Peptides against a protein of PDB entry 7UQJ. Designs and how they scored, part 39

Target 1, 160 residues: chain A of PDB entry 7UQJ
Amino acid sequence: PELYQNFNITPPRGVLFHGPPGTGKTLMARALAASCSSDERKITFFMRKGADILSKWVGEAERQLRLLFEEAKKHQPSIIFFDEIDGLAPVRSSKQEQIHASIVSTLLALMDGMDNRGQVIVIGATNRPDAVDPALRRPGRFDREFYFPLPDVKARFKIL

## One batch from the design tools (peptide; aimed at target 1 V58 E97, target 1 (a further copy) V58 K95)

Design b2_p15_1 (made by RFdiffusion4)
Pose (drawn by RFdiffusion4):
Structure b2_p15_1 (pose): chain A 160 residues (1-160), chain B 160 residues (1-160), chain C 160 residues (1-160), chain P 15 residues (1-15)
Amino acid sequence: as target 1 above (160 residues)
Amino acid sequence: as target 1 above (160 residues)
Amino acid sequence: as target 1 above (160 residues)
Amino acid sequence: TPPRELPPRELVIEH
């Protein structure tokens, strides 16, 4: 941590996995979760699938998001993987419902808001990156974007 | 206050920060929240978002807004910051649930009934200005609209 | 009434001020209420809003609306003004609450219960006219309309 | 009508 405090830099804590289906996005997330449970320093893995937080009560989806990010603050070494994040956080439109834009606005305020979110890495896997809200694709929340392509010749050989 | 009585004008008590993502809106609100807590006279910063207002009970979200504005009047030199305010206050629509139009109506009434001396300042950052209700964006509610643009060369040089 | 009842032209049961925001609709009702700064028993003015009637309970909103109308009949020549009548009477649908729908179901029955010798006039204001419920715009209700547009050049000169 | 409390609000979610 002194290397990052040597400068006045904060580490990148957000990655958006994107590419075609079957290219290794969830596999890489699975390997990262298996590696986080075997290096004897507790990196807590939080798995979230799509719109797991959707509820029929008003304000319960934003409350579940606030609780997920707060339980992530309780154990500092924690990771949040959002599988199929384009279903949880679509581009905010006036035509669609307010529960979607309200979830996206809560995710924006919880990733880079007024309060610091802690040592929480946030990973989102998507097949449709342009269905993710563009305010979620900027540094401070999903700094990096890993494009997982269909494998080339050498990579197919290696996979096989 | 005599200058604002000599000319028959009321000081603006509302600001809407708007601009592209990552241009300085939450940063300015964070710098103003740190400047509220340093000096010989104290300004109270009230931070809010859509999650700690929206409730599942009838008449509880507007009661939380009223408690916020009454508590800010109690601590009279005050700032209220609503981040991602288009999620909290969308454009009123009959094709939406009544709780969002009821929050926008309660917010319009509470802003039209403030101290009328520049004591409670209300600051909101929407990232998108068209999504916020046009009744909130008129002078009397959110008087000033600060456009935080993408920086030009001298501004990029100063930021770097 | 000695003059206007000679010709049998009935005064309107419901007059609707509608227009863009900041066009002076609340000023006209405030100026008519300052024309109620006159002696008693003439042009009693009631200033209500799309809020401060609707409550947590199930009967105080409709009981209070029936009582407001009864006090309006008690002082015979009287005016009821509903500022932000889309807050009190939104569009009834299947995303609508039950308490607003019953407020509309009582306001309609109270406007059809008002007698033909027109001594209670109900003026209502809105910035979004096609967001008030369609039933109050039917004949025998809010049927005469006043459009308040943005000012032209001479009007802006007089305002400045 | 006697005074009573109303049920909690629910969201209408459409897909």

Design b2_p15_1_s1 (made by RFdiffusion4, then SolubleMPNN; from b2_p15_1, 8 letters changed)
Fold by OpenDDE base, seed 3:
Structure b2_p15_1_s1 (fold): chain B 160 residues (1-160), chain C 160 residues (1-160), chain D 160 residues (1-160), chain A 15 residues (1-15)
Amino acid sequence: as target 1 above (160 residues)
Amino acid sequence: as target 1 above (160 residues)
Amino acid sequence: as target 1 above (160 residues)
Amino acid sequence: PPLELYPPLERVIEF
């Protein structure tokens, strides 16, 4: 929140952090939350995993997302961090596709329903940006993308 | 790897990175691998997720662990990074407990079988150190533990 | 420290972390310090900002650097982290250039005077690697460089 | 599961 207000940038409703695993996406989200917290203005950090939204919240995922956004709004300024947001992507089953479509539709509606006056930022992290539903990547949603490259050390990490 | 010999510390066979999610555990493991690679001596970084060992390697997990350690030994100096090593912890099913016990026993045997002369370091990362099997946390295994605290901006680094 | 000796690599006297602000350079340095500390052998982490060396230590900067290296040697194994080491670079004033040249010369001498047997690692972090004096980037000083890439922000954070 | 309000963990990391 503080980072975006200081730059007179309309805070994106969502920011997509993408890049290989362990490139510091989650760390950056936390560090941003921390760096935006002043003595006077603490930022509340909400974290959820995409896979947990599918697997642990089966049948209540939409309700849990609504509650998450309501709590984030109640505790503003706040950051909602979705780790592994590509884990919302259905594993190739028609039944999972319907559940996914519903969860994604709910997330879209919640992001669209965030008044730009809300001191709530949504950060999605993924290792597979192409597995993120294109609807999430539109203006007014995750409209800002941050690639977290591997630390290119002059030492060539051949990640085999 | 390089850091331990200069201090005349017997390199731990394993290092446990623990702390809240997104505190940079995986990034640190990668940066450690990076920092140890020279132009002459590249460190090979092997990454596996604990959950993938259970879910993707069902029936071959022990073989895949053996192959991983053999490849790490073949490509020494090397780091084996187990991300979410607590994801080896059984989901509460008797069948998963047996598979877990077998996988953990294999990992223990592989860590015990590493000659201290091997240029292989094992790093385990967890958000739940108490969910890591105590057998993995014994001397000669993950005998060094590193707490990754949340970056709190207010965290007064009392640099004593 | 521990990572360099196991591979029979002469630990660099200094490691330069470079890359844009907020890429986790400072966090990485801290987590390296943490990752090298055991219950039996705590690594002392000394942090200084380059700008503080110029602005707060005016007239005593050389003495404070000497004391810092002496304390780091006394509390070995230790890490000296210079955050914003490019902040030692003079702002374009002839008077600051002379003070800078003196401080840099002192830092060079201290890094050169570290016996390779010293369990002291120096980490410099900068957002402007080209603003770091080339003399600091020579073999036996900051001879290892780690690029912390921006998350390649399709979203131009215009850091104004 | 409880919304772990991660308060700013003012953990004084004693190194």
Scores: peptide ipSAE 0.000, ipTM 0.330, DockQ to the pose 0.047
OpenDDE base, seeds 1, 2, 4, 5: peptide ipSAE 0.000, 0.006, 0.000, 0.000; ipTM 0.219, 0.203, 0.163, 0.221; seeds 1, 2, 4, 5 fail the geometry check

Design b2_p15_1_s2 (made by RFdiffusion4, then SolubleMPNN; from b2_p15_1, 9 letters changed)
Fold by OpenDDE base, seed 4:
Structure b2_p15_1_s2 (fold): chain B 160 residues (1-160), chain C 160 residues (1-160), chain D 160 residues (1-160), chain A 15 residues (1-15)
Amino acid sequence: as target 1 above (160 residues)
Amino acid sequence: as target 1 above (160 residues)
Amino acid sequence: as target 1 above (160 residues)
Amino acid sequence: PPLEEYPPLERKIDF
């Protein structure tokens, strides 16, 4: 509902899914993308993982983020799902901190540069909302947060 | 059942799992691989993601696909699961389009080159069957399609 | 329960989740990490896949494993989840066998080098426990094993 | 026994 309404009515919003791992954040992001896809309106779902941005794209991560947002805009309505977005958080190594800071800065700029007319929703999933740069959690970025509680042990065992 | 029968009776077939994201395509491909594994017949499950083939293997994607199919054949009976196979679809950038077209062409050739005696099943999962190159959806390739409808909101909430 | 107790009482243990694909091993590893996270004790969850260690880190896989274990120790209590740990198994190619053997040897050394005071749990998930190097399944490494049976077809269909 | 080639790391939580 809200994502579909967001595609129809609201500027590009960042939604942070946070909560313990295995609470279905990735599944929900996908299921939401799915529930918002109709025969009349196919939503394009882009999935990236925070750590893949860091590790695959040594020296090109910023460019790959730009290309991702451009592709998402070209294929709107679209969802960009950053799974494990806290994987963009600074690593406690000075050289990797600079790389992560640059990537985060690029993501900030890309989210801020999303024209209010774009039908691109950005979903970040994290197990650690506290490890996500507070700059990403500001208004106009990941400004909505959904907590995914642990399903009851019985609910987890029904998924297994 | 059908995958097990395919390993016993039928030439290598491509199966396209399509449907909205989070409908359990990846989980089903895995669960099917699992259900077709017995103590007498262990199935090898290979999983690749379309976007990883494009992004990890700049200049080697074709070679990595060849190696994947060779490994799958060496380890038959086997399943190659391409999650997000639409991630192999042409990006609307000329340089990336050529790379994607080459990768797709290699995948086509590999699927066509699968001897009818090979016990290798290829499963592609996509959220966007329309973004999958029609050439991949031809007979002898991904010639069977399974639609994954959105689970009811109640079913999604039981997975969450 | 056991993971939480392991963080409170027990040396770093390797747990092997094995069973057919789609039996929720990855989901369970995550859900366990989550169930062991409280407001008072946030657990850090690291996820790696066996095949990514092999394919992303050609010539650096050993270094990346070392960095992973160092990061896990810095962020303790932590879980390192190796999804698809049988992806570290030798490929039937002499050159890749040497690379895989070196990576497995590094993982063995890292698991053996985990100080008994570290609150780092290593979970390996595999669909093929027999494809996991027996050296990884020794005491002090992946010395506990949990079999994930196929959920009943009805349970699979409730997840799908 | 056949090597299951496993999908890429979606979530590096890089801390």
Scores: peptide ipSAE 0.006, ipTM 0.163, DockQ to the pose 0.066; fails the geometry check
OpenDDE base, seeds 1, 2, 3, 5: peptide ipSAE 0.000, 0.000, 0.000, 0.000; ipTM 0.336, 0.209, 0.325, 0.220; seeds 1, 2, 3, 5 fail the geometry check

Design b2_p15_1_s3 (made by RFdiffusion4, then SolubleMPNN; from b2_p15_1, 8 letters changed)
Fold by OpenDDE base, seed 1:
Structure b2_p15_1_s3 (fold): chain B 160 residues (1-160), chain C 160 residues (1-160), chain D 160 residues (1-160), chain A 15 residues (1-15)
Amino acid sequence: as target 1 above (160 residues)
Amino acid sequence: as target 1 above (160 residues)
Amino acid sequence: as target 1 above (160 residues)
Amino acid sequence: PPLALPPPLERVIEF
């Protein structure tokens, strides 16, 4: 919030962090949540793994997403961080289509239903941006993307 | 390897990275692998998730662990990184004991069977060090531990 | 370098990362080094611990600092990262004054002797910014500070 | 000077 206000930039509803595994996507999301929290303004940070919402909440994943967004709205300013969001919202062409389709549709509706005036930021992290449903990567959803490259193995970390 | 050689320190066989989720354990492991890789000496980095070895390789997890250690030995100097190692090697007293017990025993044997002269480092990352079997945390296994605390929520990144 | 060029910002000579232990200071420095490295432009990353320069190089710490800065200049664009810089440059009022005073004076001279046109960035990390000699925190040295605060344990990570 | 974020590690791809 304050960061985007300071830049006169409309805060994105959703930010996609993508890049190879272990590039610090989750760490950056926490560091961002951290940097945006002052003594006067605490940001509530919600973290979920995409696969956990599917596997732990079989038949309730849509409800758990709704509850997550409701809790985030109640505790605004807040960040919802989805780690491994490709596990929650895979491309519809993957053979496990039916259960994923309703969850994706729920997540899309929840992101579209966020008023731009809401102090809720959604951050999705993935190792495979191409495995995320393209509908999530549209304007008003995850409309900003941050690539997290590998620390280049060829960067001569000359530890002299 | 070079890092430990430069420090005249015997390389640990195993290092446990522990701390809350998203503290950059995986990133640090990659950064360490990168930092130890020179143009002359490439380190091969093997990454596995603990839960993936159990879930994707039902009935073959022990074999997959053996193959992983064999590949790491063939490609030395190498790092084996287990992300979420608590998913692979839970404390034996947890009610899902039987399948986990054989896998833990295999991992213990593989770590014990590494000659100190092997240029293979094992890094385990966990959000719950107390959920890792204490047998893995003994000397000659994961005998070094690094805590990764959260980045704080109060970070005024004062870019002056 | 590129980051500061892309923002039309004069690269700082020195950046101080400060905050409680394990807040990701070292990780962020590596991530920054990685993010600034492209396929076309490799950044050389030099890492030293402050205490290691004192303890491992008894009577040669000043020479080792000079060599480090010379190597960084030869391999520009480069980052010199001092982890635990409070171990290298303690406040002069601490009882180990004499050996530290010459090393601090050498580091000050090396930072002052960097032409702003040099593509060498110095990052210092400390858990105790107040334990760093105030002379290092002056303009033209570590003139930018990034706070890396503590995981507020009271941030209700409601893992619902 | 305004609190800039740690600069985006790479390009914000605005869609």
Scores: peptide ipSAE 0.000, ipTM 0.336, DockQ to the pose 0.040
OpenDDE base, seeds 2, 3, 4, 5: peptide ipSAE 0.000, 0.000, 0.000, 0.005; ipTM 0.222, 0.241, 0.174, 0.321; seeds 4, 5 fail the geometry check

Design b2_p15_1_s4 (made by RFdiffusion4, then SolubleMPNN; from b2_p15_1, 9 letters changed)
Fold by OpenDDE base, seed 1:
Structure b2_p15_1_s4 (fold): chain B 160 residues (1-160), chain C 160 residues (1-160), chain D 160 residues (1-160), chain A 15 residues (1-15)
Amino acid sequence: as target 1 above (160 residues)
Amino acid sequence: as target 1 above (160 residues)
Amino acid sequence: as target 1 above (160 residues)
Amino acid sequence: PPLELPPPLERVLEF
């Protein structure tokens, strides 16, 4: 935050963590949230799983997203972490278009509606960045992507 | 494996990784699989997500589990990692009994049918160990439980 | 141990986990300790913070190290995890030489004095491997080093 | 440089 202000850099609204499963995306998001929490400045960490928002809240997913963003805004500075964001906003397949389209539209609107002055960072984690709706990967949304490689097989072997 | 043979200790057939989300359970399982893979001894790592087996293979979940265990047996030494195992074998709630009961029964039979001489380790990861059918948590199945605590708040502060 | 015996490999007395803060070193050590504990074979996990041994036990640090190693030996198989080992065994700087020299000397002697038959593993974690006395990084001590990378360094900087 | 992931936990299990 202060780093971005001092460098006149627009703070990222959304960051996409992508890479193979078990590369530490969720652990990193927690570590980041922890690392930004000073004794003077606690960061509120909101974690949701994309598939849980769809499966637990059939028909209420939009409302739950709105409530999550309002709560994150209320508890600034905050991080919203979507684990498995591909489960929340999958690429529009012909058989599930309407329900997913409304959720995607709502998430897009919520990310677009975040004031640049808001201390809310959204982190999405996925094992399949190409399974995330490309509209979420545009500037002002998840415009920053971070690849979590598998540990180099050689790094695995040096640990052996 | 050899450790357990030489000490006359029954090798664990199943290990339950449980703890809050983003405590590195999946990273741990991968790091485990990596560490056992020496240049001379590659461990085959099978990763499945519990909910994916149910959702992608409605009516085929039992067959997919059998195939997975056969493939793991064929590629010994091997690790089968079930991420979100609570999604595969939820506690039998009165409203979802039949489909989950057959999958649970199949997984139980596959774990029970693993020869003690087999170099196949099953790791289940969950954020909710109490949401896993207690039958899976019995001796000879997921009889070892590993709690993944949140990184100590002090470990969080050094991440700054 | 037995794997190392079967391959005629000297079991590592010490393992150095190094890498940036929040890379899961402490989490890994806990999960290791957990994962080694069977129903039949509980591994005793001893966790100490290097700075805590110095700060809490001014003048008693050597005795506390001896007691820790004796207790770990008594409760075999065991893991001694030193979090922030650079705080216990910093590189000898001219201003802190004597107290740190005695603690380093004691830790070296304790690691050297571990019988190859002892089922005691020492894990040291640091964010600064070069801040650890090189004498600890020699064969028969922390002779295995494991780098915990940041999941993509670019990911951290974009969230800062 | 390739991310050298944390040491495989299984090696410490193999103790």
Scores: peptide ipSAE 0.000, ipTM 0.329, DockQ to the pose 0.063; fails the geometry check
OpenDDE base, seeds 2, 3, 4, 5: peptide ipSAE 0.000, 0.000, 0.000, 0.000; ipTM 0.203, 0.218, 0.164, 0.216; seeds 2, 3, 4, 5 fail the geometry check

Design b2_p15_2 (made by RFdiffusion4)
Pose (drawn by RFdiffusion4):
Structure b2_p15_2 (pose): chain A 160 residues (1-160), chain B 160 residues (1-160), chain C 160 residues (1-160), chain P 15 residues (1-15)
Amino acid sequence: as target 1 above (160 residues)
Amino acid sequence: as target 1 above (160 residues)
Amino acid sequence: as target 1 above (160 residues)
Amino acid sequence: AARAAARNAALAAAA
């Protein structure tokens, strides 16, 4: 931590996995979760699939998001993987419902808002990155974007 | 206050920060929240978002808004910051649930019934200005609209 | 009435001020209420809003609306003004609440219960006219309309 | 729609 405090830098804590289907996005997330449970320093892994938080009560989806990010603050070494994040956080439109734009606005305020979110890495895997809200694709929240391509010749050889 | 009585004008008590993502809106609100808590006279910063207002009960979201504005009047030199305000106050629509138009109506009434001395300042950052209701964006509610643009060369030099 | 009842032209049961925001609709009702700054028993003015009638309880909103109308009949020549009548009477649909729908179901029955010898006029204001419920715009209700447009050049000169 | 039905049902229970 002194290397990052040597400068006035904060580490990048957000990655957006994107690429075609079957290219290794969930596999890489699974390998990262298996590696986080065997290095004997507790990096807590929070798995979230799509719109897992959707509820029929008003304001319960934003409450579940706030609870997920707060439980992430309780244990500092924690990770949040959002599988199929284009179904949880679509581009905010006026035509669609307010539960969607309200989830996106809560996710924006919980990733880079007024309060610091802690040592919480946020990973989102998507097949449709341009269905993710563009305000979620900027540094401070999904700093990096890993493009997982269809494998080239050497990579297919290695996979096989 | 005599200058604002000599000319028959009311000081603006509302600001709407708007601009592209990552241009300085939450940063300015964070710097103003730090400047509220330093000096010999104290300004009270009230931070809000859509999650700690929206409720599942009838008449509880508007009651939380009224408690916010009454508590801010009690601590009279005050700032109220609504982040991602288009999620809290979308454009009123009949094809949406009634809770969002009821929040916008309660917010319009509470802003039209403030102290009328410049004591409670209300600051909102929408990232998208068209999504917010036009009744909130008229002078009397959110008087000033600060456009935080993408920085030009001298501004990028100063930021770097 | 000595003059206007000679010709049998009935006064309107419901007159609707509609227009863009900031066009002076609340000013006209405030100026008509200052024309109620006159002596008693003539042009009693009631200033209500699309809020501060609707409540947590199930009967106080309709009971209060029936009482407002009964006090309006008690003082014979009287005017009821509903500012932001889309807050009190939104569009009834299947995303609508039950309390607003019953407020509309009582306001309609109270406007059809108003007698032909027109001594209670109900003026209502809105910035979004096709967001008020369609039933109050039927004949025998809010049927005469006043459009309040943005000002032209001479009008802006007089305002300045 | 389901959220509005749940609020109506809560208002009916409060009544």

Design b2_p15_2_s1 (made by RFdiffusion4, then SolubleMPNN; from b2_p15_2, 10 letters changed)
Fold by OpenDDE base, seed 3:
Structure b2_p15_2_s1 (fold): chain B 160 residues (1-160), chain C 160 residues (1-160), chain D 160 residues (1-160), chain A 15 residues (1-15)
Amino acid sequence: as target 1 above (160 residues)
Amino acid sequence: as target 1 above (160 residues)
Amino acid sequence: as target 1 above (160 residues)
Amino acid sequence: SERAEELNKKLEELA
């Protein structure tokens, strides 16, 4: 409810943050989580990297995704932030290992299975929105996209 | 031509950015890409993490490297930025898996195969230049090195 | 000796930096390394990501950990910084692959095997201290914890 | 030493 209102999203929609690395996607996701947290209502922030789910949990990635979504639901209001989501759900190719296809299918099912009454928001971050499986970018999934532009050169040298 | 002039590098040379994480290697690579881009001449910036190429593309990493270089050539002027390149091309040891040796050999061949007329620059970033295969640090490959020092403590606490 | 005094830690204790990504854990670890380095006494900073050790060195992760600690001891005074240590040593579950359990056991043994006279400090960074194996959080291992709070929203938008 | 102490103080303030 409130979390979705704060993000101005219709549940169960995910938000795709895309743009070049170091543009603050992760920072923004966290700032949003912090700004949506009140003293009375803490938002639990779950972060996973796409590549980590694939590499750390060989053969168990699907289970770990399910557990993540269950935990997020248990600790709602919550945000699930997938960094490098293109690593988790790359564009489906006819040459993709069945494992990747299965993980993507699990993520799709988990996003589709989110009850509209849930207070779980999913944010995916990528540098390459076109490398994310188009099925994840459909309505009810990551159907809102935010582009994180590169700061101007002058703005960047202030961070250096 | 112009891109190599802007980087003051003799083609087909790569640049190794080394220094501690959070020193702005990625940011600098992007700032360079932005500063070398004009309204008339956009530079395409390809970014890959060394570990991602190894972990996301088991058995296909060599093909993905070839495709990356072909795509960079197709979209020239372009920059290929390998973050954590020590993850892609660790120092060759007699005990390395044949897979890693093959990927390194492919990257070497791709760098050697860059035509001097190409507008593709390769930037590798690492925290450990000594963990990068010495063969990659030879002339015609990553033969220029830039050290990214830690900002002074005062400068760092301004980011915290 | 001096390095442990500078960190105000009793050897062989590790420090766990925990808090949300982008809160400066890595930055702080490096600032500490830099501040503890003098012109006469350079501190060698070793950085590894937990996921990288698992994914880049399948079947050799234990050996790589041993080599890392040996190298750190050889180049003392030194800091070993494990970023995303929850990726290296996730909470032990009855369902964990034997491989992960073995890697964790190796890390435990390496931390326990640090001589109190050594000038090697281990810093682990995580976003999820509760996802780190509790055995690593025991006295003589990562028995000091530092929370890295999110900067206030206003402070964060200054970085964006 | 002084810089290390200052950093330790800052770490303690963050803890």
Scores: peptide ipSAE 0.000, ipTM 0.224, DockQ to the pose 0.026
OpenDDE base, seeds 1, 2, 4, 5: peptide ipSAE 0.000, 0.000, 0.000, 0.000; ipTM 0.249, 0.215, 0.172, 0.237; seeds 1, 2, 4 fail the geometry check

